# Peptides against a protein of PDB entry 4IGA: the designs that were tried, part 41

Target 1, 116 residues: chain A of PDB entry 4IGA
Amino acid sequence: KRVLIVDDAAFMRMMLKDIITKAGYEVAGEATNGREAVEKYKELKPDIVTMDITMPEMNGIDAIKEIMKIDPNAKIIVCSAMGQQAMVIEAIKAGAKDFIVKPFQPSRVVEALNKV

## One batch from the design tools (peptide; made by RFdiffusion4, then SolubleMPNN)

Design b1_p15_7_s4 (from b1_p15_7, 6 letters changed)
Fold by OpenDDE base, seed 2:
Structure b1_p15_7_s4 (fold): chain B 116 residues (1-116), chain A 15 residues (1-15)
Amino acid sequence: as target 1 above (116 residues)
Amino acid sequence: SAEEEKVRKLVEELL
């Protein structure tokens, strides 16, 4: 399966890329904000999206909503940090299938990828 | 973590 990685932080994208590839998934591409995420989803048609919540230009919640308009069957895993509980709930309400917390635990990332 | 578990329980109720 192919994964679109969305995060404004290059380090976070790199870390997720390593975990995802070591788990046997393919990285379809990367996006650095919510607008790019929507554009890349249209372009790449990934099987799974990992979506950061707090991003410039367009946040992860709005990106989820836009992707769900494009593909109601999109498989989105939201990535959250400490203190983002309310935003995780909003992401799930918007259509996200699961969530993982930062800092990433590889086993939890893989579990989420396998289950969505 | 305990925080993650709290969120997970809330998520499970929403799904």
Scores: peptide ipSAE 0.319, ipTM 0.833, DockQ to the pose 0.532
Fold by OpenDDE base, seed 1:
Structure b1_p15_7_s4 (fold): chain B 116 residues (1-116), chain A 15 residues (1-15)
Amino acid sequence: as target 1 above (116 residues)
Amino acid sequence: SAEEEKVRKLVEELL
């Protein structure tokens, strides 16, 4: 399966890329904000999206809503920091299928990828 | 964590 990684932090994208690749998934591409995420989803049609919440240009919640308009069957895992409970709930209401918390635990990331 | 578990339970109710 192919994964689109969305995060404004290059370091976070790198960490996820390593985890995803070692778990036997393919990285379809990367996006650095919510607007890029929507465009990359249209272009790449990934099987799974990892979506950061707090991003410039367009936040992760709005990106989820736009992706769900494109593909109601999109498999989105939201990536959050501690203290973002309300935004995680909003992401799930918008159509996200699961969430993972930063700092990432590789086993938890893999579990989320396998379940969606 | 305990916070993650609380969110997990809420998420499970919404899914």
Scores: peptide ipSAE 0.318, ipTM 0.836, DockQ to the pose 0.529
Fold by OpenDDE base, seed 3:
Structure b1_p15_7_s4 (fold): chain B 116 residues (1-116), chain A 15 residues (1-15)
Amino acid sequence: as target 1 above (116 residues)
Amino acid sequence: SAEEEKVRKLVEELL
């Protein structure tokens, strides 16, 4: 399966890329904000999206809403920081299938990937 | 983590 990684932080994308690759998944591509995420989703047609919530230009929740408009079957895992409970709830309501919290635990990331 | 467990309890109501 191919994963689109969405996060404004290069370090965070690097960490996820390492975890995802070592778990046997393919990285379809990367996006650095919500607008780019929507564009890359259309371009790459990934199987799974890891979606950061707090991003410049367009946040992850708005990106989820836009992706769900173009593909109601999209498999999105939201990535949240500590203390972002309300935003995780909003992301789930918008159509996200699961969530993981930062800092990432590799086993938890793999569990989420396998679930969706 | 403890944080994830707290969120999970809330999210499970929506899944």
Scores: peptide ipSAE 0.312, ipTM 0.834, DockQ to the pose 0.565
Fold by OpenDDE base, seed 5:
Structure b1_p15_7_s4 (fold): chain B 116 residues (1-116), chain A 15 residues (1-15)
Amino acid sequence: as target 1 above (116 residues)
Amino acid sequence: SAEEEKVRKLVEELL
């Protein structure tokens, strides 16, 4: 399966890319913000999206909503920071299938990928 | 983590 990685932090994208690739998934592409995520989803038609919802000055929930309009069957795993319970709940309501709290273990990422 | 588990319980109520 192909994964679109969405995170404003280059380091985090690199970390996820390493985990995803090592787990036998393919990285379809990367996005640095919610708008780019929507455009990349349209372009790449990934099987799974990892979506950072802790991006400063960017509403990851809106990106989820827009992706769900494009593909109601989209498989979105939201990545959140500690203390972002409200945003995680909103992400799930918007259509996200699972969530991971940062900092995370590689095994937790793989578990989420396998579950969705 | 404990925090993740708390959120997980809330999410499971929604799913």
Scores: peptide ipSAE 0.281, ipTM 0.810, DockQ to the pose 0.501

Design b1_p15_8_s1 (from b1_p15_8, 8 letters changed)
Fold by OpenDDE base, seed 5:
Formats: C-alpha cells, structure tokens, sequence
Structure b1_p15_8_s1 (fold): chain B 116 residues (1-116), chain A 15 residues (1-15)
C-alpha cells in the first residue's frame, strides 16, 4: 500500500518515512501543508494518508474534510501533538480513521497502518 | 513512556 505523508516539519516527515518503509509500505509522496495534501491526494491517489493538524496555509482538519469530498473512502490517520479530546473528536468527525498523539512509538504508527 | 501510553489509551476510547 502507498502512503501520503503530510506534516509541515521536515524531521517528522523523515521519521514517518522511515517507519512506513520499514513496515513494508511505499511512500506515495509528501505534503507540507493542507493545500498541498489535497492536491497530492488528487494526483497520487494514495491508499493511506498520515495527517498533521497544525500546518500553515490549511490545517489538517480542513484538509481531511476536502479529501473526504474527493474520496469518501479515504484512509486518514492523524499524527498530532494536539492530543486533547476535543481535537480527537473533531478529527474523527471530519473523517479520520485513527488519531496518534505526538510523541509516539513507531509500533503505534505500524498498528494504525495495518488496521485502516 | 507511561504518559504516551495513557494518551493513546484515551484516544482508543473515543474511536
């Protein structure tokens, strides 16, 4: 399966890329904000998206909503430092399948990838 | 480590 990685932090994208590839998944591409995430989803048609929330241009919640308009079957895993219950509920309401709080263990990301 | 595990368990209850 092919994964689109969305995070404004280059270090976080590198970390997720290492985890994803070691778990036997392919990286379809990367995006650095919510607008790029929507554009890359249209272009690449990934099987899974890892989505940050706090990004410039367009936040992750708005990006989830726009991706769900394109593909109601989209498999989106949120990865965010904003682990408050209200934010988790908002992400799930938008269409996310899972929510991973930063910092995380690599095993938690692999479990999420395998379950969506 | 323990705080991360607790946060993940709280998320799983919401899902």
Amino acid sequence: as target 1 above (116 residues)
Amino acid sequence: MEEIEKKNAEVEKIL
Scores: peptide ipSAE 0.201, ipTM 0.808, DockQ to the pose 0.774
Fold by OpenDDE base, seed 4:
Formats: sequence, structure tokens, C-alpha cells
Structure b1_p15_8_s1 (fold): chain B 116 residues (1-116), chain A 15 residues (1-15)
Amino acid sequence: as target 1 above (116 residues)
Amino acid sequence: MEEIEKKNAEVEKIL
């Protein structure tokens, strides 16, 4: 399966790329904000998206909503430092399948990838 | 249980 990685932090994208690749998944591409995420989703048609929340241009919640309009079957895993209950609920309501709070164990990401 | 695992467990209750 192919994964689109969405995070404004280059370090986080690198970390996720390592985890995803070592778990036997392919990295379809990367996006640095929610607008790029929507564009890359249309272009690459990934099987899974890892989505940050706090990004410039467009936040992760809005990106989830726009991706779900494009593909109601999108498999989006949120990966965010914003682990507040309200944000988790908002992400799920937007269409996210899972929510991983930063910082995280690599195994938690692998489990999420395997379950969606 | 590590703090990271606790936070993830709290999220899992919402999911």
C-alpha cells in the first residue's frame, strides 16, 4: 500500500517515511500543508494518508474534509501533537480513521497502518 | 505504562 505523508515539519516527514518504509509500505509522496495534501491526494491517489493538524495554508481538519469530498473511502490517520479530546472528536467527525498523538512509538504508527 | 502509551490509550477510548 502507498502512503501520502502530510506534515509541515521536515523532521516528522522523515521519521514517518522511515517507519512506513520499514513496515513494508511505499511512500506515495509528501505534502507540507493541507492544500498540498488535497492536491497530492488527487494526483497520487494514495491508499493511506498520515495527516498533521497544525499546518499553514490549510490545517489538517480542513484537509481531511476536502479529501473526504474527493474520496469518501479515504483512509486518513491523524498524527498530531494536538491530542485534546475535542480535536480527536473533530478529526473523527471529519472522517479520520485513527488519531496518533505526538510523541508516539513507531509501533503505534505501524498498528494504525495495518488496521485502516 | 509510559506517558505516550497513556495518551494513545485515552485517544483509543474516543475512537
Scores: peptide ipSAE 0.206, ipTM 0.813, DockQ to the pose 0.739
Fold by OpenDDE base, seed 1:
Structure b1_p15_8_s1 (fold): chain B 116 residues (1-116), chain A 15 residues (1-15)
Amino acid sequence: as target 1 above (116 residues)
Amino acid sequence: MEEIEKKNAEVEKIL
């Protein structure tokens, strides 16, 4: 399966890429904000998206909503430092399948990839 | 580790 990695932090994208590839997934591409995530989703048609929340141009919640308009079957895993209950509920309501709070263990990401 | 486990447990209750 192919994964689109969405995070404004280059270090986080690198970390996720390492986890994803070691778990036997392919990286479809990367996006640095929610607008780019929507564009890359249309272009790459990934099987899974890892989505940050706090990004410039367009936040992760709005990106989830836009991706879900394009593909109601999208498999989006949120990966965010914003682990507040309200944010988790908002992300799930928007269409996310899972929510991983930063900092995280690599195994948690692998479990999410395998379950969505 | 404990803080990560607590946060994960809270998320699992919402999902």
Scores: peptide ipSAE 0.200, ipTM 0.810, DockQ to the pose 0.778
Fold by OpenDDE base, seed 2:
Structure b1_p15_8_s1 (fold): chain B 116 residues (1-116), chain A 15 residues (1-15)
Amino acid sequence: as target 1 above (116 residues)
Amino acid sequence: MEEIEKKNAEVEKIL
């Protein structure tokens, strides 16, 4: 399966790339904001998306909503430092399949990838 | 609603 990694932080994209590849998944591509995420989703048609919330241009919640308009079956895993209950609820309501709070263990990401 | 509650419980364990 191919994963689109969405995060404005280069370090976080690198970390997720390492986890994803070591778990036997392919990285379809990367996006640095929600607008790029929507564009890359259309272009790459990934099987899974890892989605940050706090990004410039377009936040992760709006990106989830836009991706879900394109593909209601999209498999989106949120990875965010914003683990507040309200944010989790909002992400799930937007269509996210999972929510991983930063900082996280690699195993938690792998479990999420395997379950969506 | 149930799935949201389950996810909240899962995330609360991470927090």
Scores: peptide ipSAE 0.110, ipTM 0.742, DockQ to the pose 0.087

Design b1_p15_8_s2 (from b1_p15_8, 8 letters changed)
Fold by OpenDDE base, seed 5:
Structure b1_p15_8_s2 (fold): chain B 116 residues (1-116), chain A 15 residues (1-15)
Amino acid sequence: as target 1 above (116 residues)
Amino acid sequence: MEEIEERNEKVRKIL
């Protein structure tokens, strides 16, 4: 399966890329904001998305909503430092399948990838 | 490590 990695932090994208690759998944591509995430989703048609929330241009919640409009079957895993209950509920309501709080263990990401 | 797991568990309870 192919994963689109969405995070404004280059180091986080690199970390997720390493985890995803070591878990036997392919990295479809990367996006640095929510607008780019929507564009890359259309272009790459990934099987899974890892989605940050706090990004410039467009936040992750809005990106989830836009991706779900174009693909209601999208498999989105949120990966965010913003682990507040309201944010988790909002992400799930938007269409996310899982929510991983930063900092995280690699095993938690692999578990999420395997379950969606 | 424990603090990270506790945060993840709190989120898992909402999911």
Scores: peptide ipSAE 0.372, ipTM 0.881, DockQ to the pose 0.915
Fold by OpenDDE base, seed 2:
Structure b1_p15_8_s2 (fold): chain B 116 residues (1-116), chain A 15 residues (1-15)
Amino acid sequence: as target 1 above (116 residues)
Amino acid sequence: MEEIEERNEKVRKIL
């Protein structure tokens, strides 16, 4: 399966890329904001998306909503420092399948990838 | 490690 990694932080994208590849997944591409995430989703048609929330241009919640308009079957895993209950509920309502709070263990990302 | 796991468990209860 191919994964689109969405995060404004280059370090976080690198970390997720390492976890994803070691777990036997392919990285389809990267996006640095929600607008780029929507564009890359259209272009790459990934099997899974890892989605940050706090990004410039377009936040992750809005990106989830736009991706779900393109593909109602999209498999989106949120990965965010904003682990508050309200944010988790908002992400799930937008269409996310899982929510990972930063900081996280690599095993939690692998579990999410395997379950969506 | 324990704090990270506890935080993830709280989120899993919402999902």
Scores: peptide ipSAE 0.362, ipTM 0.878, DockQ to the pose 0.904
Fold by OpenDDE base, seed 1:
Structure b1_p15_8_s2 (fold): chain B 116 residues (1-116), chain A 15 residues (1-15)
Amino acid sequence: as target 1 above (116 residues)
Amino acid sequence: MEEIEERNEKVRKIL
């Protein structure tokens, strides 16, 4: 399966890329904000998306909503430092399948990839 | 490590 990685932090994209690749998944591409995420989703048609929430230009919640309009079957895993109940509920209502709080264990990301 | 696991478990209960 092919994964689109969405995070404004280059270090976080690198970390996720290493985890995803070591788990036997392919990295379809990367995006640095929610607008790029929507554009890359249209272009690449990934099987899975890892989505940050706090990004410039367009946040991850809005990106989830826009991706779900394109593909109601999209498999989106949120990966965010914002682990508050309200944010988790908002992400799930937007269409996310899982929510991983930063900082995280690599095994938690692998578990999410395998279950969505 | 425990704090990370506890935070993730709290989120899992909402999912």
Scores: peptide ipSAE 0.361, ipTM 0.878, DockQ to the pose 0.907
Fold by OpenDDE base, seed 3:
Structure b1_p15_8_s2 (fold): chain B 116 residues (1-116), chain A 15 residues (1-15)
Amino acid sequence: as target 1 above (116 residues)
Amino acid sequence: MEEIEERNEKVRKIL
């Protein structure tokens, strides 16, 4: 399965790329904001998306909503420092399948990838 | 490690 990684932080994209590849998944591509995420989803048609929330240009919640308009079957895993209950509920309502709070263990990401 | 697990468990209960 192919994964699109969405995060404004280069370090986080690198960390997720390492986890994803070591778990036997392919990295389809990377995006640095929600607008790039939507465009890369259209282009690459990934099987899974890892999505940050706090990003410039377009936040992760809006990106989830736009991706779900393109593909209602999209498999989006949120990876965010914003672990507040309200944010988790908002991400799930937008269409996310899972929510991982930063910092996280690699095993938690692998578990999410295997379940969506 | 414990703090990371506890925080993730709180979120998992919402999901």
Scores: peptide ipSAE 0.370, ipTM 0.880, DockQ to the pose 0.919

Design b1_p15_8_s3 (from b1_p15_8, 6 letters changed)
Fold by OpenDDE base, seed 4:
Structure b1_p15_8_s3 (fold): chain B 116 residues (1-116), chain A 15 residues (1-15)
Amino acid sequence: as target 1 above (116 residues)
Amino acid sequence: MAEIERKQAEVDKIL
């Protein structure tokens, strides 16, 4: 399966890329904000998206909503430092399938990839 | 380690 990685932090994209690749997934591409995420989703048609929340241009919640309009079957895993209950509920309501809090264990990312 | 697991466990209760 192919994964689109969405995070404004280059180091986080690198970390996720390592985890995803070692778990036997392919990285379809990367996006640095929610607008790029929506564009890359249309272009690449990934099987899974890892989505940050706090990004410039367009936040992860809005990106989830726009991706879900394009593909109601989209498999989006949130990966964010914003682990507050309200944000988790908002992400799930928008269409996210899982929510991983930063900092995270690599095993929790692999579990999410395998379950969505 | 334990703090990371606790934070995720709080989220996992909502999911």
Scores: peptide ipSAE 0.659, ipTM 0.937, DockQ to the pose 0.981
Fold by OpenDDE base, seed 2:
Structure b1_p15_8_s3 (fold): chain B 116 residues (1-116), chain A 15 residues (1-15)
Amino acid sequence: as target 1 above (116 residues)
Amino acid sequence: MAEIERKQAEVDKIL
């Protein structure tokens, strides 16, 4: 399976790329904001998306909503420092399948990838 | 470790 990594932080994209590849997944591509995420989803048609929430240009919640309009079967895993109940509920309501709080254990990312 | 696990466990209860 191919994963699109969406995060404004280059360090976080690198970390997720390492976890994803070591878990036997392919990285389809990367996006640095929600607008790029929507564009890259259309271009790459990934099997899974890891999605940050707090990004410039377009936030992760809006990106989830736009991706779900393109593909209602999209498999989106949120990965965010914003682990508040309201944000989790908002992400799930938007169409996310899982929510990982930063900082995270690599095993929790692998579990999410394997379950979506 | 314990703090990371607690934060994720709180989220996992909502999911």
Scores: peptide ipSAE 0.645, ipTM 0.935, DockQ to the pose 0.978
Fold by OpenDDE base, seed 3:
Structure b1_p15_8_s3 (fold): chain B 116 residues (1-116), chain A 15 residues (1-15)
Amino acid sequence: as target 1 above (116 residues)
Amino acid sequence: MAEIERKQAEVDKIL
């Protein structure tokens, strides 16, 4: 399966890329904001998306909503420092399948990838 | 380790 990694932080994209590849998944591409995420989803048609929430241009919640309009079957895993109950509920309501709080254990990312 | 696990566990209760 191919994963689109969405995060504004280069170090976080690198860390997720290492986890994803070591777990036997392919990285389809990277995006640095929610607008780029929507564009890359259309272009790459990834099997899974890892989605940050706090990004410039377009936040992760809005990106989830736009991706779900394109593909109602999209498999989106949120990876965010914003682990507040309201944000988790908002992400799930938007269409996310899982929510991983930063900082995270690599095993929790692998579990999410295997479940979606 | 324990704090990371605890923070994720609170989220997992909602999912």
Scores: peptide ipSAE 0.654, ipTM 0.935, DockQ to the pose 0.981
Fold by OpenDDE base, seed 1:
Structure b1_p15_8_s3 (fold): chain B 116 residues (1-116), chain A 15 residues (1-15)
Amino acid sequence: as target 1 above (116 residues)
Amino acid sequence: MAEIERKQAEVDKIL
């Protein structure tokens, strides 16, 4: 399966890429904001998306909503430092399948990838 | 480790 990685932090994209590839998944591409995420989703048609929330141009919640309009079957895993209950509920209502809080264990990312 | 696991476990109860 192919994964689109969405995060404004280059270090976080690198970390997720290492976890994803070691778990036997392919990286379809990367996006640095929510607008790029929507564009890359249309272009690449990934099987899974890892989505940050706090990004410039367009936040992760709005990106989830736009991706779900394109593909109602999209498999989106949120990966964010914003682990507040209200944000988790908002992400799930937008269409996310899982929510991983930063900082995270690599095993929790692998569990999410395997379950969506 | 334990604090990271606790924060994730709190989120997992909502999912």
Scores: peptide ipSAE 0.645, ipTM 0.933, DockQ to the pose 0.982

Design b1_p15_8_s4 (from b1_p15_8, 6 letters changed)
Fold by OpenDDE base, seed 1:
Structure b1_p15_8_s4 (fold): chain B 116 residues (1-116), chain A 15 residues (1-15)
Amino acid sequence: as target 1 above (116 residues)
Amino acid sequence: MEEIEKKQEEVDKIL
């Protein structure tokens, strides 16, 4: 399965890429903001998306909503430092399948990839 | 590690 990685932090994209590839998934591409995430989703048609919330241009919640308009079957895993109950509920209501709080264990990312 | 696990466990209860 192919994964689109969405995070404004280059270090976080690198970390997720290492976890994803070591788990036997392919990286379809990367996006650095929510607008680029929507564009890359249209272009690449990934099987899974990892989505940050706090990004410039377009936040992760709005990116989830726009991706869900394109593909109602999209498999989006949130990966964010914003682990507050209200944000988790908002991400799930937008269409996210899982929510991983930063900082995370690599095993929790692998579990999310395997379950969505 | 324990604080990381607690934060994720709180989220996992909502999911």
Scores: peptide ipSAE 0.592, ipTM 0.908, DockQ to the pose 0.973
Fold by OpenDDE base, seed 2:
Structure b1_p15_8_s4 (fold): chain B 116 residues (1-116), chain A 15 residues (1-15)
Amino acid sequence: as target 1 above (116 residues)
Amino acid sequence: MEEIEKKQEEVDKIL
């Protein structure tokens, strides 16, 4: 399966890339904001998306909503420092399948990838 | 490690 990585932080995209590839997944591409995420989703048609929430241009919640309009079957895993109950509920309501809190264990990312 | 696990466990209860 191919994964689109969405995060404004280059170090986080690198970390996720290492976890994803070691777990036997392919990285389809990267995006640095929600607008790029929507564009890259259309272009790459990834099987899975890892989505940050706090990004410039377009936040992750809005990106989830736009991706779900394009593909109602999209498999989006949120990966965010914003682990508050309200934000988790908002992400799930937007269409996310899982929510990973930063900082995270690599095993929890692998579990999410395998489950969605 | 324990504090990270606890935060994720709190989220996993909502999912």
Scores: peptide ipSAE 0.593, ipTM 0.912, DockQ to the pose 0.982
Fold by OpenDDE base, seed 3:
Structure b1_p15_8_s4 (fold): chain B 116 residues (1-116), chain A 15 residues (1-15)
Amino acid sequence: as target 1 above (116 residues)
Amino acid sequence: MEEIEKKQEEVDKIL
């Protein structure tokens, strides 16, 4: 399966890329904001998306909503420092399949990838 | 380690 990685932080994209590839997944591409995430989703047609929430231009919640309009079957895993109950509920309501709090264990990312 | 696990466990109860 191919994964689109969405995060504004270059170090976080690198960390996720290492976890994803070591788990036997392919990285389809990267996006640095929610607008680029929507564009890259259309272009690359990834099997899975890892989605940050706090990004410039367009946040991850809005990116989830736009991707779900394009593909109602999209498999989106949120990866965010914002683990508040309200944010988790908002992400799930938008269409996310899982929510991973930063900082995270690599095993929790692998578990999410295998379940979606 | 324990604080990271606790934060994710709180989220996993909502999912």
Scores: peptide ipSAE 0.591, ipTM 0.908, DockQ to the pose 0.975
Fold by OpenDDE base, seed 5:
Structure b1_p15_8_s4 (fold): chain B 116 residues (1-116), chain A 15 residues (1-15)
Amino acid sequence: as target 1 above (116 residues)
Amino acid sequence: MEEIEKKQEEVDKIL
């Protein structure tokens, strides 16, 4: 399965790439904001998306909503420092399948990848 | 580790 990694932080994208590849997944591509995420989703048609919330240009919640309009079957895993209940509920209502809080354990990312 | 796990456990209860 191919994963689109969406995060404004280059370090976080690198970390997720290492976890994803070591877990036997392929990285389809990267996006640095929610607009790029929507564009890359259309272009790459990934099997899974890892989605940050706090990004410039377009936030992760809006990116989830736009991706779900394109593909109602999209497999989106949120990965965010914003682990408050309201944000988790908002992400799930937008169409996310899982929510990972930063900082995270690599095993929790692998579990999310395997379950979606 | 324990504090990180607690935050994720709180989220996992909402999911």
Scores: peptide ipSAE 0.596, ipTM 0.910, DockQ to the pose 0.978

## One batch from the design tools (peptide; made by RFdiffusion4, then SolubleMPNN)

Design b1_p16_1_s1 (from b1_p16_1, 7 letters changed)
Fold by OpenDDE base, seed 1:
Structure b1_p16_1_s1 (fold): chain B 116 residues (1-116), chain A 16 residues (1-16)
Amino acid sequence: as target 1 above (116 residues)
Amino acid sequence: MHEEVEKLVEELLAAM
């Protein structure tokens, strides 16, 4: 399966890329904000998206909503430092299939990838 | 905090 990695932090994208590839997945591409995420989703048609929430231009919640309009079957895993209940609820209601709080263990990401 | 989030995620996904 191919994964689109969305995070404004280069180090986080690198970390996720390492986890994803070691788990036997392919990285379809990367995006640094929600607008890029939507554009890349249309272009790359990934099987899975890892989505940050706090990003410039367009946040992850809005990106989830826009991607779900494009593909109602999108498999989006949120990875965010914003683990507050309200944010989790908002992300899941928007269409996310999982919510991983930063910092996380690699195994947690792998479990999410395998589950969706 | 992680445990609380995991439980919340599970509950929310189960309800949808």
Scores: peptide ipSAE 0.478, ipTM 0.899, DockQ to the pose 0.762
Fold by OpenDDE base, seed 4:
Structure b1_p16_1_s1 (fold): chain B 116 residues (1-116), chain A 16 residues (1-16)
Amino acid sequence: as target 1 above (116 residues)
Amino acid sequence: MHEEVEKLVEELLAAM
């Protein structure tokens, strides 16, 4: 399965890429904001998306909503430091299939990838 | 924090 990694932090994208690759998944591509995420989703048609929330241009919640309009079957795993209850609820309501709070263990990401 | 969020996620997903 191919994963689109969406995070504005280069370090976080690198970390996720390492985890995803070691778990036997392919990295389809990367995006640095929600607008790029939507564009890359259309272009790459990934099987899974890891989605940050706090990003410039377009936040992760809006990106989830836009991706779900494109593909109602999209598999989006949120990875965010914004683990507040309201944000979790909003992400799940938008269509996210999981929510991982930063900082996280690699195993938590792998479990999410395997489950969605 | 993480445990509470994990529980919330599970509950929300189960309700959908």
Scores: peptide ipSAE 0.323, ipTM 0.849, DockQ to the pose 0.749
Fold by OpenDDE base, seed 3:
Structure b1_p16_1_s1 (fold): chain B 116 residues (1-116), chain A 16 residues (1-16)
Amino acid sequence: as target 1 above (116 residues)
Amino acid sequence: MHEEVEKLVEELLAAM
């Protein structure tokens, strides 16, 4: 399966790339904001998306909503430092299939990838 | 905090 990695932080994209590839998944591409995430989803047609929330231009919640309009079957895993209950509820309501709080264990990401 | 979030996620997903 191919994964689109969405995060404004280069170090986080690198970390997720390492986890994803070591788990036997392919990285379809990367996006640095929500607008780019929507564009890359259309272009790359990934099987899974890892989605940050706090990003410039367009946040992760809005990106989830836009991707779900394009593909109601999209598999989006949120990875965010914003682990408060309200944010979790909002992300799941928008269509996310999981929510991982930063900092995380690599095994938690792998578990999410395998379940969606 | 992470354990609480994971429980919440499970509950929310089960309700959908």
Scores: peptide ipSAE 0.473, ipTM 0.898, DockQ to the pose 0.768
Fold by OpenDDE base, seed 2:
Structure b1_p16_1_s1 (fold): chain B 116 residues (1-116), chain A 16 residues (1-16)
Amino acid sequence: as target 1 above (116 residues)
Amino acid sequence: MHEEVEKLVEELLAAM
């Protein structure tokens, strides 16, 4: 399966890339904000998306909503420091299939990838 | 906090 990695932090994208590839997944591409995420989703048609919430231009919640309009079957895993209950509810309500709070263990990301 | 979030995620996904 191919994964689109969405995070404004280059270090976080690198970390997720390492986890994803070691778990036997392919990285389809990267996006640095929600607008790029939507564009890359259309272009790459990834099987899974890892989605940050706090990003410039377009936040992760709005990106989830836009991707879900394009593909109602999109598999989006949120990975965010915004771990409060209200944000979790909002992300799942928008269409996310999992929510991983930063900081995280690599095994938690692998579990999410395998489950969605 | 992470444990509570994971439980919440499971409950929310089960309800969808």
Scores: peptide ipSAE 0.434, ipTM 0.887, DockQ to the pose 0.772

